Peptides against a protein of PDB entry 4A54. Designs and how they scored, part 6

Target 1, 94 residues: chain A of PDB entry 4A54
Amino acid sequence: MSVADFYGSNVEVLLNNDSKARGVITNFDSSNSILQLRLANDSTKSIVTKDIKDLRILPKNEIMPKNGTKSPSTNSTKLKSAETYSSKNKWSMD

## One batch from the design tools (peptide; aimed at target 1 L55)

Design b1_p11_2_s2 (made by RFdiffusion4, then SolubleMPNN; from b1_p11_2, 5 letters changed)
Fold by OpenDDE base, seed 2:
Order: C-alpha cells, then sequence, then structure tokens
Structure b1_p11_2_s2 (fold): chain B 94 residues (1-94), chain A 11 residues (1-11)
C-alpha cells in the first residue's frame, strides 16, 4: 500500500531525539520526505522522515486522549412537541 | 520509500 492509503490513521512516531509524537496522518510530501500529522490539539506537525526512528499504527479503539473537546453538547433542544392544541371549535349552533 | 515500508510492516 502507498502512504496515502494510511491517511487518517492514528500513529505514534518515535523521533531520533527520543521524543514522541502522536497524531493522524494528514499528508505526505514524497518529494521532500515530510510526514504531516494532526495532533490532539488540532495543530499540525511536519516531520522529516529521516528524523523518524520508529513508527507504530495505533489501534482504532485506542481512545486517544480526546482533548476534551466537549462533544458539542447537542443542546437537545427538546423540540417542545408543539402540542398542536387543535381546539376544534365545535361551533355548537344551539 | 522508507516510510511506506514501515507503514506496511506495522499494518
Amino acid sequence: as target 1 above (94 residues)
Amino acid sequence: SWLEEKLNKEY
């Protein structure tokens, strides 16, 4: 598979300086050998592949610490069921 | 590429 087939995958990258980066693969520049990751804080990090010591693909179920982006509280706007009070005006013709 | 080889090995 090509690198592009792994776009959207969560990876952990170990760099030659022993630092680690975790993120989603968003792009790869093959001409310059630059891997782009989207990090948990929604920032992007560009990594030159020569600086990568090791890489692992994280399982889909590994709950990356969600930056507590509070799932937008879907304000369940309780659609107040507009009780269409069909007041059928029973026009009682007395 | 080196990266492609690594990704395929980890998959």
Scores: peptide ipSAE 0.665, ipTM 0.929, DockQ to the pose 0.733
OpenDDE base, seeds 1, 3, 4, 5: peptide ipSAE 0.660, 0.660, 0.654, 0.662; ipTM 0.929, 0.929, 0.926, 0.930

Design b1_p11_2_s3 (made by RFdiffusion4, then SolubleMPNN; from b1_p11_2, 4 letters changed)
Fold by OpenDDE base, seed 1:
Structure b1_p11_2_s3 (fold): chain B 94 residues (1-94), chain A 11 residues (1-11)
Amino acid sequence: as target 1 above (94 residues)
Amino acid sequence: SWLEKKLNESA
C-alpha cells in the first residue's frame, strides 16, 4: 500500500530525539519527505521522515485520550431573572 | 520508501 492509502489513520510517531507525536495522517510530501499530522488540538505538525525512529498505527479502539479540552467554562452568567414584581395595583374602583 | 514500509508493517 502507498502512504496515501493511510491518510486518515491515527498514528504514533517516535522521533529520533525520543519525543512522541500522535495524530492523523493528513498528507505526505514525497519530494521533501515530510509527513503531516493533524494533532488533537487541530493544529498541524510537519515531520521530516529522517527524524522518525519508529511509527505505529493506533488501533481504532484505542481511546485517544482526548486531551479534555476543558470546555471553556462558559461562565454561565446566571442571568438573574429579573423577577418582575408585578405590583398588582389593585385599583379599588369605588 | 522507508515510511511506506513502516506503515505497511504496522497495518
Scores: peptide ipSAE 0.674, ipTM 0.932, DockQ to the pose 0.708
OpenDDE base, seeds 2, 3, 4, 5: peptide ipSAE 0.669, 0.669, 0.670, 0.673; ipTM 0.931, 0.932, 0.932, 0.931

Design b1_p11_2_s4 (made by RFdiffusion4, then SolubleMPNN; from b1_p11_2, 5 letters changed)
Fold by OpenDDE base, seed 2:
Structure b1_p11_2_s4 (fold): chain B 94 residues (1-94), chain A 11 residues (1-11)
Amino acid sequence: as target 1 above (94 residues)
Amino acid sequence: SWLEELLNKSY
């Protein structure tokens, strides 16, 4: 799977400073290690991936950004796997 | 980062 598999997913990002951001994944800049989220107000937030402590895919029953999409056609198993990786601290942060 | 590893991983 690639980052493109997550495009359109509604996510909650927990940052290292314990602040949270919620939005739709719109882009990933691999060169600069920046994840882009579209927020509820349609603005874009750029987050350096090293600053992300945790990320989870939001279920449909939670409040979504205004222009958020339903679960992408991506295999739910893949999305669940991503959450599993995060929750299990499978990989260390840089 | 762990997220970069996940996002760039090919399966």
Scores: peptide ipSAE 0.362, ipTM 0.832, DockQ to the pose 0.126
OpenDDE base, seeds 1, 3, 4, 5: peptide ipSAE 0.358, 0.357, 0.357, 0.359; ipTM 0.831, 0.828, 0.829, 0.830

Design b1_p11_3 (made by RFdiffusion4)
Pose (drawn by RFdiffusion4):
Structure b1_p11_3 (pose): chain A 94 residues (1-94), chain P 11 residues (1-11)
Amino acid sequence: as target 1 above (94 residues)
Amino acid sequence: ETEEEIAEKLE
């Protein structure tokens, strides 16, 4: 498969200077081989791929935190609050 | 070729 399929993929990259960087890919130009990475900290960074020493794809979610649970639901509630409260599950022993 | 090498590393 080509890199177009991996656009938007979050991966980590080690450069020729033994430094590591990870981010979500936004673009790659064939003529110049230039990669733009949009990191989750609301920052954009353009890096030419020629400086890549090696590449690897990071695990999905739980990248920094380590856990042993399936986590089938995100259960996130950032901003947008309503007048209803829910704990553990809406239905139990059903 | 550079693109293929990058793709192989990613696969």

Design b1_p11_3_s1 (made by RFdiffusion4, then SolubleMPNN; from b1_p11_3, 6 letters changed)
Fold by OpenDDE base, seed 5:
Structure b1_p11_3_s1 (fold): chain B 94 residues (1-94), chain A 11 residues (1-11)
Amino acid sequence: as target 1 above (94 residues)
Amino acid sequence: SIEKELSEKLL
């Protein structure tokens, strides 16, 4: 079995600095010992394996809280066209 | 464990 067999797995990595990273394994560079994770925000994190203290595989059913970046609801600010009321002062001369 | 197996491959 290779690391590639775990591609697509959702993992939690505990680093030596006690920080945690959660993401999907997308790649492993064996030459450089770099594990690549895709995070919930769709960014990628490269982790040097020497910095890994512990790793667990998350159950498939654990809904990683997708930080649902609320797609900016394009509040279509209806540019209310400021109707410039040109009040034509029609001065009727007597 | 499967985690151990993965760890062994990463290390």
Scores: peptide ipSAE 0.492, ipTM 0.885, DockQ to the pose 0.102
OpenDDE base, seeds 1, 2, 3, 4: peptide ipSAE 0.492, 0.480, 0.485, 0.482; ipTM 0.885, 0.883, 0.884, 0.883; seeds 2, 3 fail the geometry check

Design b1_p11_3_s2 (made by RFdiffusion4, then SolubleMPNN; from b1_p11_3, 6 letters changed)
Fold by OpenDDE base, seed 4:
Structure b1_p11_3_s2 (fold): chain B 94 residues (1-94), chain A 11 residues (1-11)
Amino acid sequence: as target 1 above (94 residues)
Amino acid sequence: SLEEELSKKLL
């Protein structure tokens, strides 16, 4: 099984210093033994794998604490559903 | 390999 199989997975990493990091696996540098995580604040954290004590995959339903950076309210431009006003072509049949 | 070790930790 390749580390790439876990790309996009939410993980919790326990480091040797007993600190924890949570994020999405975005990359693994095999040459340098570096695991890259995207954190809740959209920052990237690089972790040297030798510093990893333990790692677990978080369930998809586990609400990662969104650091309350309001996802920019994508102004859901209400794509006004173009109500296709079916222009009733009133074909006046005479 | 490190990849294997990570795989073992991830699994």
Scores: peptide ipSAE 0.175, ipTM 0.755, DockQ to the pose 0.808
OpenDDE base, seeds 1, 2, 3, 5: peptide ipSAE 0.171, 0.169, 0.168, 0.166; ipTM 0.753, 0.749, 0.751, 0.744

Design b1_p11_3_s3 (made by RFdiffusion4, then SolubleMPNN; from b1_p11_3, 5 letters changed)
Fold by OpenDDE base, seed 4:
Structure b1_p11_3_s3 (fold): chain B 94 residues (1-94), chain A 11 residues (1-11)
Amino acid sequence: as target 1 above (94 residues)
Amino acid sequence: SIEEEISKKLL
């Protein structure tokens, strides 16, 4: 399991200074040991892992306080299930 | 736990 497996997960990070940050894991810089979070206000916070006291994954159903910026309606482009219209090749055998 | 696994990777 890699840190990348957690990209897109909502997390709460407790820092050594007892401050908390909540956001979505967007990146991890292993070279510099920096965890990047996207916050509710769409800003990005970089956290040095040495400053992390604890981290928890938030349940998917836990309503992150969406700051009222409408999550861009992911136009769920309904991937129109390509109904493979089986073109009935009506082979008219005469 | 998932948290533990993350902690092991990040800390």
Scores: peptide ipSAE 0.177, ipTM 0.768, DockQ to the pose 0.162
OpenDDE base, seeds 1, 2, 3, 5: peptide ipSAE 0.149, 0.156, 0.149, 0.152; ipTM 0.745, 0.747, 0.739, 0.746

Design b1_p11_3_s4 (made by RFdiffusion4, then SolubleMPNN; from b1_p11_3, 7 letters changed)
Fold by OpenDDE base, seed 4:
Structure b1_p11_3_s4 (fold): chain B 94 residues (1-94), chain A 11 residues (1-11)
Amino acid sequence: as target 1 above (94 residues)
Amino acid sequence: SLEEKLSKKLL
């Protein structure tokens, strides 16, 4: 089992300074011992593992507190499904 | 636990 097996997991990290960070594991740099979290505001936080006091894995159903920054409504440009109007090539076989 | 496994890999 590697740290990569936990990519996409939501975790809460308790730091040595007693601060907490919550986010989704997006990457781990083993060479530098840096854990990367994507936070609720879509920002990225890099945490040096030596600064981690404890961590817990949050259940998938645990509503990450959406920091109320409205995710910019990605204007889902409705990709208008290009209705491929099959142009009926009316081959008039006369 | 999965948490323990992760902790052992990170710490």
Scores: peptide ipSAE 0.421, ipTM 0.868, DockQ to the pose 0.202
OpenDDE base, seeds 1, 2, 3, 5: peptide ipSAE 0.392, 0.158, 0.391, 0.418; ipTM 0.860, 0.751, 0.860, 0.868

Design b1_p11_4 (made by RFdiffusion4)
Pose (drawn by RFdiffusion4):
Order: structure tokens, then C-alpha cells, then sequence
Structure b1_p11_4 (pose): chain A 94 residues (1-94), chain P 11 residues (1-11)
């Protein structure tokens, strides 16, 4: 597969200077081999790939926090509130 | 496997 398939992928990269960086890929130019990474902290960073010493793809979600649960649902409620409250599950023993 | 494929694609 080409890199176009890995565009938008969140990976970590170690550079020639033994520094590490991870972000979600946005672009790669073939002529110059230049990679733009959009990090989850609402920042953009353009890095030329020639400075890459090594590459690796990070696990999906739970990257920083460590847990042992399946987490089938995100159960997130950031912003947008309604007049209804839900706890654990809507239906039990059904 | 996907990490190896990505390294090969960039090379």
C-alpha cells in the first residue's frame, strides 16, 4: 500500500536527533517527501520525512491512559446537554 | 505488519 492509505493515521516518529513526536498525518509530497501532522491539541506541524529515523503506528484510543476494559461505547457527553439523565444502561436484565 | 508496510512505502 502507498502512504495515501495512511493519511490521517495517528503514528509516532523518532527523528535522527533521538527525539520522539506523534500526530495524525495530513499530507505527504512525493517530490520533496514532506509530511504534515495534525496533532490532537489543535496544532498543525509540517515536518520533512528525511529527518525520520524510524516510524511506528500508535494503538487506537487509550494511547496515554492505560485500561483493561473493552469500552464498547465512548459514553462521552461534552457540551450539548438535554433534560434527560442516564446511568450505566437504559435497559437492565432485558 | 502495517508499520512495515508504511516504512516500505516511504522508502
Amino acid sequence: as target 1 above (94 residues)
Amino acid sequence: EETEELKEAIE

Design b1_p11_4_s1 (made by RFdiffusion4, then SolubleMPNN; from b1_p11_4, 5 letters changed)
Fold by OpenDDE base, seed 5:
Structure b1_p11_4_s1 (fold): chain B 94 residues (1-94), chain A 11 residues (1-11)
Amino acid sequence: as target 1 above (94 residues)
Amino acid sequence: SLEEELKKALE
């Protein structure tokens, strides 16, 4: 089995420094032994395999709290076209 | 386990 068989899997990686990374496996560079994860914030983390102490595969149903970065609701600021009311002062000459 | 297979694949 290759790492490619696990692409798209959500994993939690325990690193040798006791930090944890959680993300989706997006790539593996076998030449350099680098595992790439896409994190919840859509950033990518490259992990050297030698730094991996342990890992687990998260169940598909585990809703990773996507820190829903609220896609900036493009508040379509309706540019209220400032209707320049040209008040034509029609001076009626008596 | 799948984890063990992944670990093996990462070697």
Scores: peptide ipSAE 0.661, ipTM 0.927, DockQ to the pose 0.625
OpenDDE base, seeds 1, 2, 3, 4: peptide ipSAE 0.661, 0.630, 0.628, 0.657; ipTM 0.927, 0.924, 0.927, 0.926; seed 3 fails the geometry check

Design b1_p11_4_s2 (made by RFdiffusion4, then SolubleMPNN; from b1_p11_4, 7 letters changed)
Fold by OpenDDE base, seed 5:
Structure b1_p11_4_s2 (fold): chain B 94 residues (1-94), chain A 11 residues (1-11)
Amino acid sequence: as target 1 above (94 residues)
Amino acid sequence: SLEEQLRKALE
């Protein structure tokens, strides 16, 4: 079995410095021993395998904390309602 | 386990 068999898997990696990285396996460079993860913010993290202390594969159903996709701030262009100044034509009947 | 298989694949 190769790392490629796990491409697309969501994993949590515990590093030797006790930090954790969570992401989808996108690539593995066997020549340089570098595992690439796509993180929730769509950035890529490269991890040297020797820095990995432990790892787990997250179930497909585990809701990855969706980095709150900033809902595209609908720039509600406040259409300033053009206040139609109704010029009251005062019909002065003389 | 799958994790063990992945670990082995990373070695």
Scores: peptide ipSAE 0.653, ipTM 0.925, DockQ to the pose 0.627
OpenDDE base, seeds 1, 2, 3, 4: peptide ipSAE 0.650, 0.621, 0.641, 0.645; ipTM 0.924, 0.923, 0.924, 0.923

Design b1_p11_4_s3 (made by RFdiffusion4, then SolubleMPNN; from b1_p11_4, 5 letters changed)
Fold by OpenDDE base, seed 5:
Structure b1_p11_4_s3 (fold): chain B 94 residues (1-94), chain A 11 residues (1-11)
Amino acid sequence: as target 1 above (94 residues)
Amino acid sequence: ELEKKLKEALE
């Protein structure tokens, strides 16, 4: 079985520095032994496999922190039409 | 276990 068979799996990786990374496996560079995870913030973390102390595969039913896909709130920037107040200086001739 | 297989694949 190859790492590619696990692409799309959500994993929690325990690193040798006792930090944890959680993300979806997106790629594996076998030549350089680099595992790539997509994190909840949509950033990519590259992990050298030698730095992995342990890992677990998270069940699909475990509520992955839904990256709140900020639905692109189409902030309709209502271009407030700059009402060019043309102040017509009505020159009252006295 | 899938985790074991993944670990093996990462070696």
Scores: peptide ipSAE 0.640, ipTM 0.921, DockQ to the pose 0.664
OpenDDE base, seeds 1, 2, 3, 4: peptide ipSAE 0.638, 0.636, 0.626, 0.631; ipTM 0.921, 0.921, 0.920, 0.921

Design b1_p11_4_s4 (made by RFdiffusion4, then SolubleMPNN; from b1_p11_4, 8 letters changed)
Fold by OpenDDE base, seed 5:
Structure b1_p11_4_s4 (fold): chain B 94 residues (1-94), chain A 11 residues (1-11)
Amino acid sequence: as target 1 above (94 residues)
Amino acid sequence: SLEKKLIEALK
């Protein structure tokens, strides 16, 4: 079985430094021993295989926690139109 | 396991 058979699989990788990476396998560079994962934020993480301590294949039905990219709340800066109250002092002369 | 197969394939 080749790594290519797992392309598109969602995996959780435990690294030797005890950090974890979760993503979809998109590529494997066998020459350089680099596994590429697409992360939830659509970025790509390259992992050297020697740094992999353990790996888990996530079932297809596990909803990857979508890092809720907060849609940039378009803070519609309500341009408060500075109503320039021109108080015309009409001096009525008696 | 599939994981073991993948790890083996990564070698």
Scores: peptide ipSAE 0.660, ipTM 0.929, DockQ to the pose 0.628
OpenDDE base, seeds 1, 2, 3, 4: peptide ipSAE 0.659, 0.624, 0.637, 0.654; ipTM 0.928, 0.928, 0.928, 0.928

Design b1_p11_5 (made by RFdiffusion4)
Pose (drawn by RFdiffusion4):
Structure b1_p11_5 (pose): chain A 94 residues (1-94), chain P 11 residues (1-11)
Amino acid sequence: as target 1 above (94 residues)
Amino acid sequence: DKTEELKEAIE
């Protein structure tokens, strides 16, 4: 597969200077081999791939926090509130 | 496997 399939992928990269960086890929130019990474902290960073010493894809979600649960639902409620409250599950023992 | 495929694609 080419890199186009891995565009938007969140991976970590170690550079020639033994520094590490991880971000979600946005672009790669073939002529110059230049990679733009859009990090989840609302920042953009352009890095030329020639400075890559090594590359690895990070696990999906739970990258920083460590847990042992399946987490089938995100259960997130950031912004947008309504007049209804829900706890654990809407239906139980059904 | 996917990490190896990506490294090969970049090379």

Design b1_p11_5_s1 (made by RFdiffusion4, then SolubleMPNN; from b1_p11_5, 7 letters changed)
Fold by OpenDDE base, seed 5:
Structure b1_p11_5_s1 (fold): chain B 94 residues (1-94), chain A 11 residues (1-11)
Amino acid sequence: as target 1 above (94 residues)
Amino acid sequence: SLEELLKKALK
């Protein structure tokens, strides 16, 4: 099992300075020991793994604070199905 | 290691 198996997981990272970061694991740079998280504001945070004190995987049901990007109210504009007006060309033969 | 932390977090 590699770190890559956890890509897409929502995690809470406790840092050595007692600060916390929450985000989705998007990448891990093994050469530099850097974990990349996508945060709720869609920004990316790079964390040096040596600065990580603890980590927990958040349950899928835990509502990541979606930055209030207003879910575009899909105004279900009821696409009124353009009634194909079958123009019955009544060709009146004289 | 990060891997160990992740594995621990699965339990």
Scores: peptide ipSAE 0.584, ipTM 0.908, DockQ to the pose 0.198
OpenDDE base, seeds 1, 2, 3, 4: peptide ipSAE 0.579, 0.581, 0.576, 0.579; ipTM 0.908, 0.908, 0.908, 0.907

Design b1_p11_5_s2 (made by RFdiffusion4, then SolubleMPNN; from b1_p11_5, 5 letters changed)
Fold by OpenDDE base, seed 5:
Structure b1_p11_5_s2 (fold): chain B 94 residues (1-94), chain A 11 residues (1-11)
Amino acid sequence: as target 1 above (94 residues)
Amino acid sequence: SLEEELKKALE
């Protein structure tokens, strides 16, 4: 089995420094032994395999709290076209 | 386990 068989899997990686990374496996560079994860914030983390102490595969149903970065609701600021009311002062000459 | 297979694949 290759790492490619696990692409798209959500994993939690325990690193040798006791930090944890959680993300989706997006790539593996076998030449350099680098595992790439896409994190919840859509950033990518490259992990050297030698730094991996342990890992687990998260169940598909585990809703990773996507820190829903609220896609900036493009508040379509309706540019209220400032209707320049040209008040034509029609001076009626008596 | 799948984890063990992944670990093996990462070697």
Scores: peptide ipSAE 0.661, ipTM 0.927, DockQ to the pose 0.595
OpenDDE base, seeds 1, 2, 3, 4: peptide ipSAE 0.661, 0.630, 0.628, 0.657; ipTM 0.927, 0.924, 0.927, 0.926; seed 3 fails the geometry check

Design b1_p11_5_s3 (made by RFdiffusion4, then SolubleMPNN; from b1_p11_5, 7 letters changed)
Fold by OpenDDE base, seed 1:
Structure b1_p11_5_s3 (fold): chain B 94 residues (1-94), chain A 11 residues (1-11)
Amino acid sequence: as target 1 above (94 residues)
Amino acid sequence: ELEKKLKEALS
């Protein structure tokens, strides 16, 4: 099995310095032993495999903490439905 | 375990 089989997987990597990185596996350079992760901010982090102490594969259902990008408050401009009062002009034919 | 396989592939 190759690293390529895991492309698209969301992983948490524990580094030798006890820091952690979370991201989606996007590439692996076997010649240089570099694992590339796409982070939550859409940036890419390159990790040398020798610096990896441990890793885990995150289940698909774990809601990646969406960087609380403030959902743009869609100012739902309440389109005041212009109540077109259709005044029924009752044309009374005399 | 898939994680073990990934670790092996990275090694």
Scores: peptide ipSAE 0.652, ipTM 0.923, DockQ to the pose 0.669
OpenDDE base, seeds 2, 3, 4, 5: peptide ipSAE 0.640, 0.644, 0.641, 0.644; ipTM 0.923, 0.924, 0.924, 0.924

Design b1_p11_5_s4 (made by RFdiffusion4, then SolubleMPNN; from b1_p11_5, 8 letters changed)
Fold by OpenDDE base, seed 2:
Structure b1_p11_5_s4 (fold): chain B 94 residues (1-94), chain A 11 residues (1-11)
Amino acid sequence: as target 1 above (94 residues)
Amino acid sequence: SLEEQLRKALS
């Protein structure tokens, strides 16, 4: 199995300095032992494999927590003000 | 695990 088999996978890499990087594996330079990740801002980060302390593969469906802009569910409960139609009782005097 | 396989591939 080669690193190329994991191209396109989202990964979280923990580095020896305890920093973390998250991105998609786009390339691996086997000659220099450099893993390339595409980050969320579309930049590329190159990581030397010896600097990797740990790695996890993120599931495809994990909605990266978009900063949940809580779309305010404007439950605009349009309180239909029940206009109480006061039926004017037309008192027909007989 | 897949992570272990990737780690092996990176080594």
Scores: peptide ipSAE 0.666, ipTM 0.926, DockQ to the pose 0.648
OpenDDE base, seeds 1, 3, 4, 5: peptide ipSAE 0.661, 0.664, 0.661, 0.661; ipTM 0.926, 0.926, 0.926, 0.926

Design b1_p11_6 (made by RFdiffusion4)
Pose (drawn by RFdiffusion4):
Structure b1_p11_6 (pose): chain A 94 residues (1-94), chain P 11 residues (1-11)
Amino acid sequence: as target 1 above (94 residues)
Amino acid sequence: SLEEEIAEKLE
């Protein structure tokens, strides 16, 4: 497969200077081989791929925190509140 | 090519 399939992929890259960086890919130009990475900290960074020493794809979610649960639901509630409260599950022993 | 090498490292 080509890199177009991996656009938007979150991966980690080690450069020729033994430094590491990871971010979500946004673009790659064939003529110049230039990669833009959009990191989750609302920052954009353009890096030419020629400085890549090695590449690796990071695990999905739980990248920094380590857990041993399936986590089938995100259960996130950032911003947007309503007048209803829910705990554990809406239905139990059903 | 450079694109193919990068793809292979990613696979």

Design b1_p11_6_s1 (made by RFdiffusion4, then SolubleMPNN; from b1_p11_6, 5 letters changed)
Fold by OpenDDE base, seed 5:
Structure b1_p11_6_s1 (fold): chain B 94 residues (1-94), chain A 11 residues (1-11)
Amino acid sequence: as target 1 above (94 residues)
Amino acid sequence: SEEEELSKKLL
């Protein structure tokens, strides 16, 4: 069985230091023994497998605080090109 | 393998 079979699964990782990490499994680097999680804030956490005390898949019904990243409706605020009005102050000396 | 053991923890 491959870790890749669980890509996209939401997991809770208990580390040897008793800290916890929650995220979606995005990758496993077998060469370096690194499990990669995408966290709720869309950052990536790399966890060395030797630091993992316990690992479990979270049930789908467990309301992970989906930080509802509202898809930024890119309201393309048209950057009104601030036309630099070069006011040529033509100071007419009489 | 280490990967296999990790996979077993997920089951």
Scores: peptide ipSAE 0.492, ipTM 0.893, DockQ to the pose 0.682
OpenDDE base, seeds 1, 2, 3, 4: peptide ipSAE 0.489, 0.488, 0.482, 0.487; ipTM 0.892, 0.891, 0.890, 0.891

Design b1_p11_6_s2 (made by RFdiffusion4, then SolubleMPNN; from b1_p11_6, 4 letters changed)
Fold by OpenDDE base, seed 5:
Structure b1_p11_6_s2 (fold): chain B 94 residues (1-94), chain A 11 residues (1-11)
Amino acid sequence: as target 1 above (94 residues)
Amino acid sequence: SIEEELSEKLL
């Protein structure tokens, strides 16, 4: 079994500085000992394995709170066409 | 454990 067998798994990594990272394993660089995670915000985090204190695999059913980037609700700003009221001043001459 | 197996491969 290789680390590649765990690609796509959701993991929580506890680092030596007591910080935590949660993400999907996307890559492992064995030459440089770097674990790559895709985070909930779709960014990538590279973790040097020597900085890992502990690791757990999250259950598949654990809905990682996707920070749902609210798809920018295209507020269709209805460009209210400023109807230029051309007030034609029809000066009726007497 | 599966975590242990993964950890062994990372180390």
Scores: peptide ipSAE 0.481, ipTM 0.881, DockQ to the pose 0.105
OpenDDE base, seeds 1, 2, 3, 4: peptide ipSAE 0.478, 0.468, 0.463, 0.467; ipTM 0.880, 0.877, 0.876, 0.878; seeds 2, 3, 4 fail the geometry check

Design b1_p11_6_s3 (made by RFdiffusion4, then SolubleMPNN; from b1_p11_6, 4 letters changed)
Fold by OpenDDE base, seed 2:
Structure b1_p11_6_s3 (fold): chain B 94 residues (1-94), chain A 11 residues (1-11)
Amino acid sequence: as target 1 above (94 residues)
Amino acid sequence: SLEEELSKKLS
């Protein structure tokens, strides 16, 4: 199973510094070992994979905590169309 | 591989 198989998945990342990040996997740079997440505020966070202690896939029904606004868990996972980052990164299995 | 490590962490 490739990392690309997880693109679009909601994940919680536990970092080595015990901080947590939640977001959607949008990209993985294999050359630099960087996992890119889109956060709830639509910002992006780049995480060096060596800094990842643990990672779990969140269930589809788990409300991504938006910063402080108790916006009701409208089950509208309007996954706004992740623009087709068709980065065909041909994962050269090198 | 890094991919394998990530796959393991994601599994």
Scores: peptide ipSAE 0.162, ipTM 0.755, DockQ to the pose 0.584
OpenDDE base, seeds 1, 3, 4, 5: peptide ipSAE 0.160, 0.147, 0.161, 0.157; ipTM 0.755, 0.733, 0.757, 0.749; seed 3 fails the geometry check

Design b1_p11_6_s4 (made by RFdiffusion4, then SolubleMPNN; from b1_p11_6, 4 letters changed)
Fold by OpenDDE base, seed 4:
Structure b1_p11_6_s4 (fold): chain B 94 residues (1-94), chain A 11 residues (1-11)
Amino acid sequence: as target 1 above (94 residues)
Amino acid sequence: SLEDELSEKLL
């Protein structure tokens, strides 16, 4: 199992200094041993893995306080339903 | 490996 399997997961990280961070795993730098989290305020936090005391995956149903980052309004570009313009082939039978 | 350590913490 790779760290990449957890990309997009909400996690709570307990650091060695007893501070906590919550965010979504966005990246892991194996060369530098850095875990990257996207926080609720859309900022990014880089955590050196040696500083991690504990880490838990938050269940999907835990109402993370939606910091009202408006889910980017998917501009539902109303895919204009391609109105199938029925080209009335006016076959003038004359 | 660090990946293993993280996997152990995550699992």
Scores: peptide ipSAE 0.170, ipTM 0.753, DockQ to the pose 0.729
OpenDDE base, seeds 1, 2, 3, 5: peptide ipSAE 0.170, 0.159, 0.168, 0.164; ipTM 0.752, 0.744, 0.752, 0.739

Design b1_p11_7 (made by RFdiffusion4)
Pose (drawn by RFdiffusion4):
Structure b1_p11_7 (pose): chain A 94 residues (1-94), chain P 11 residues (1-11)
Amino acid sequence: as target 1 above (94 residues)
Amino acid sequence: EETEELKEALE
């Protein structure tokens, strides 16, 4: 597969200077081999790939926090509130 | 496997 398939992929990269950086890929130019990474902290960064010493794809979600649960639902409620409250599950022993 | 495929694509 080409890199186009890995565009938008969140990976970690170690550079020639033994520094590490991770972000979600946005672009790669073939002529110059230049990679733009859009990090989840609302920041954009353009880095030329020639400075890459090595590359690795990070696990999906739970990258920083460590847990042992399946987490089948995100159960997130950031912004947008309604007049209804839900706890654990809507239906039990059904 | 996917990490190896990506490294090969970059090379």

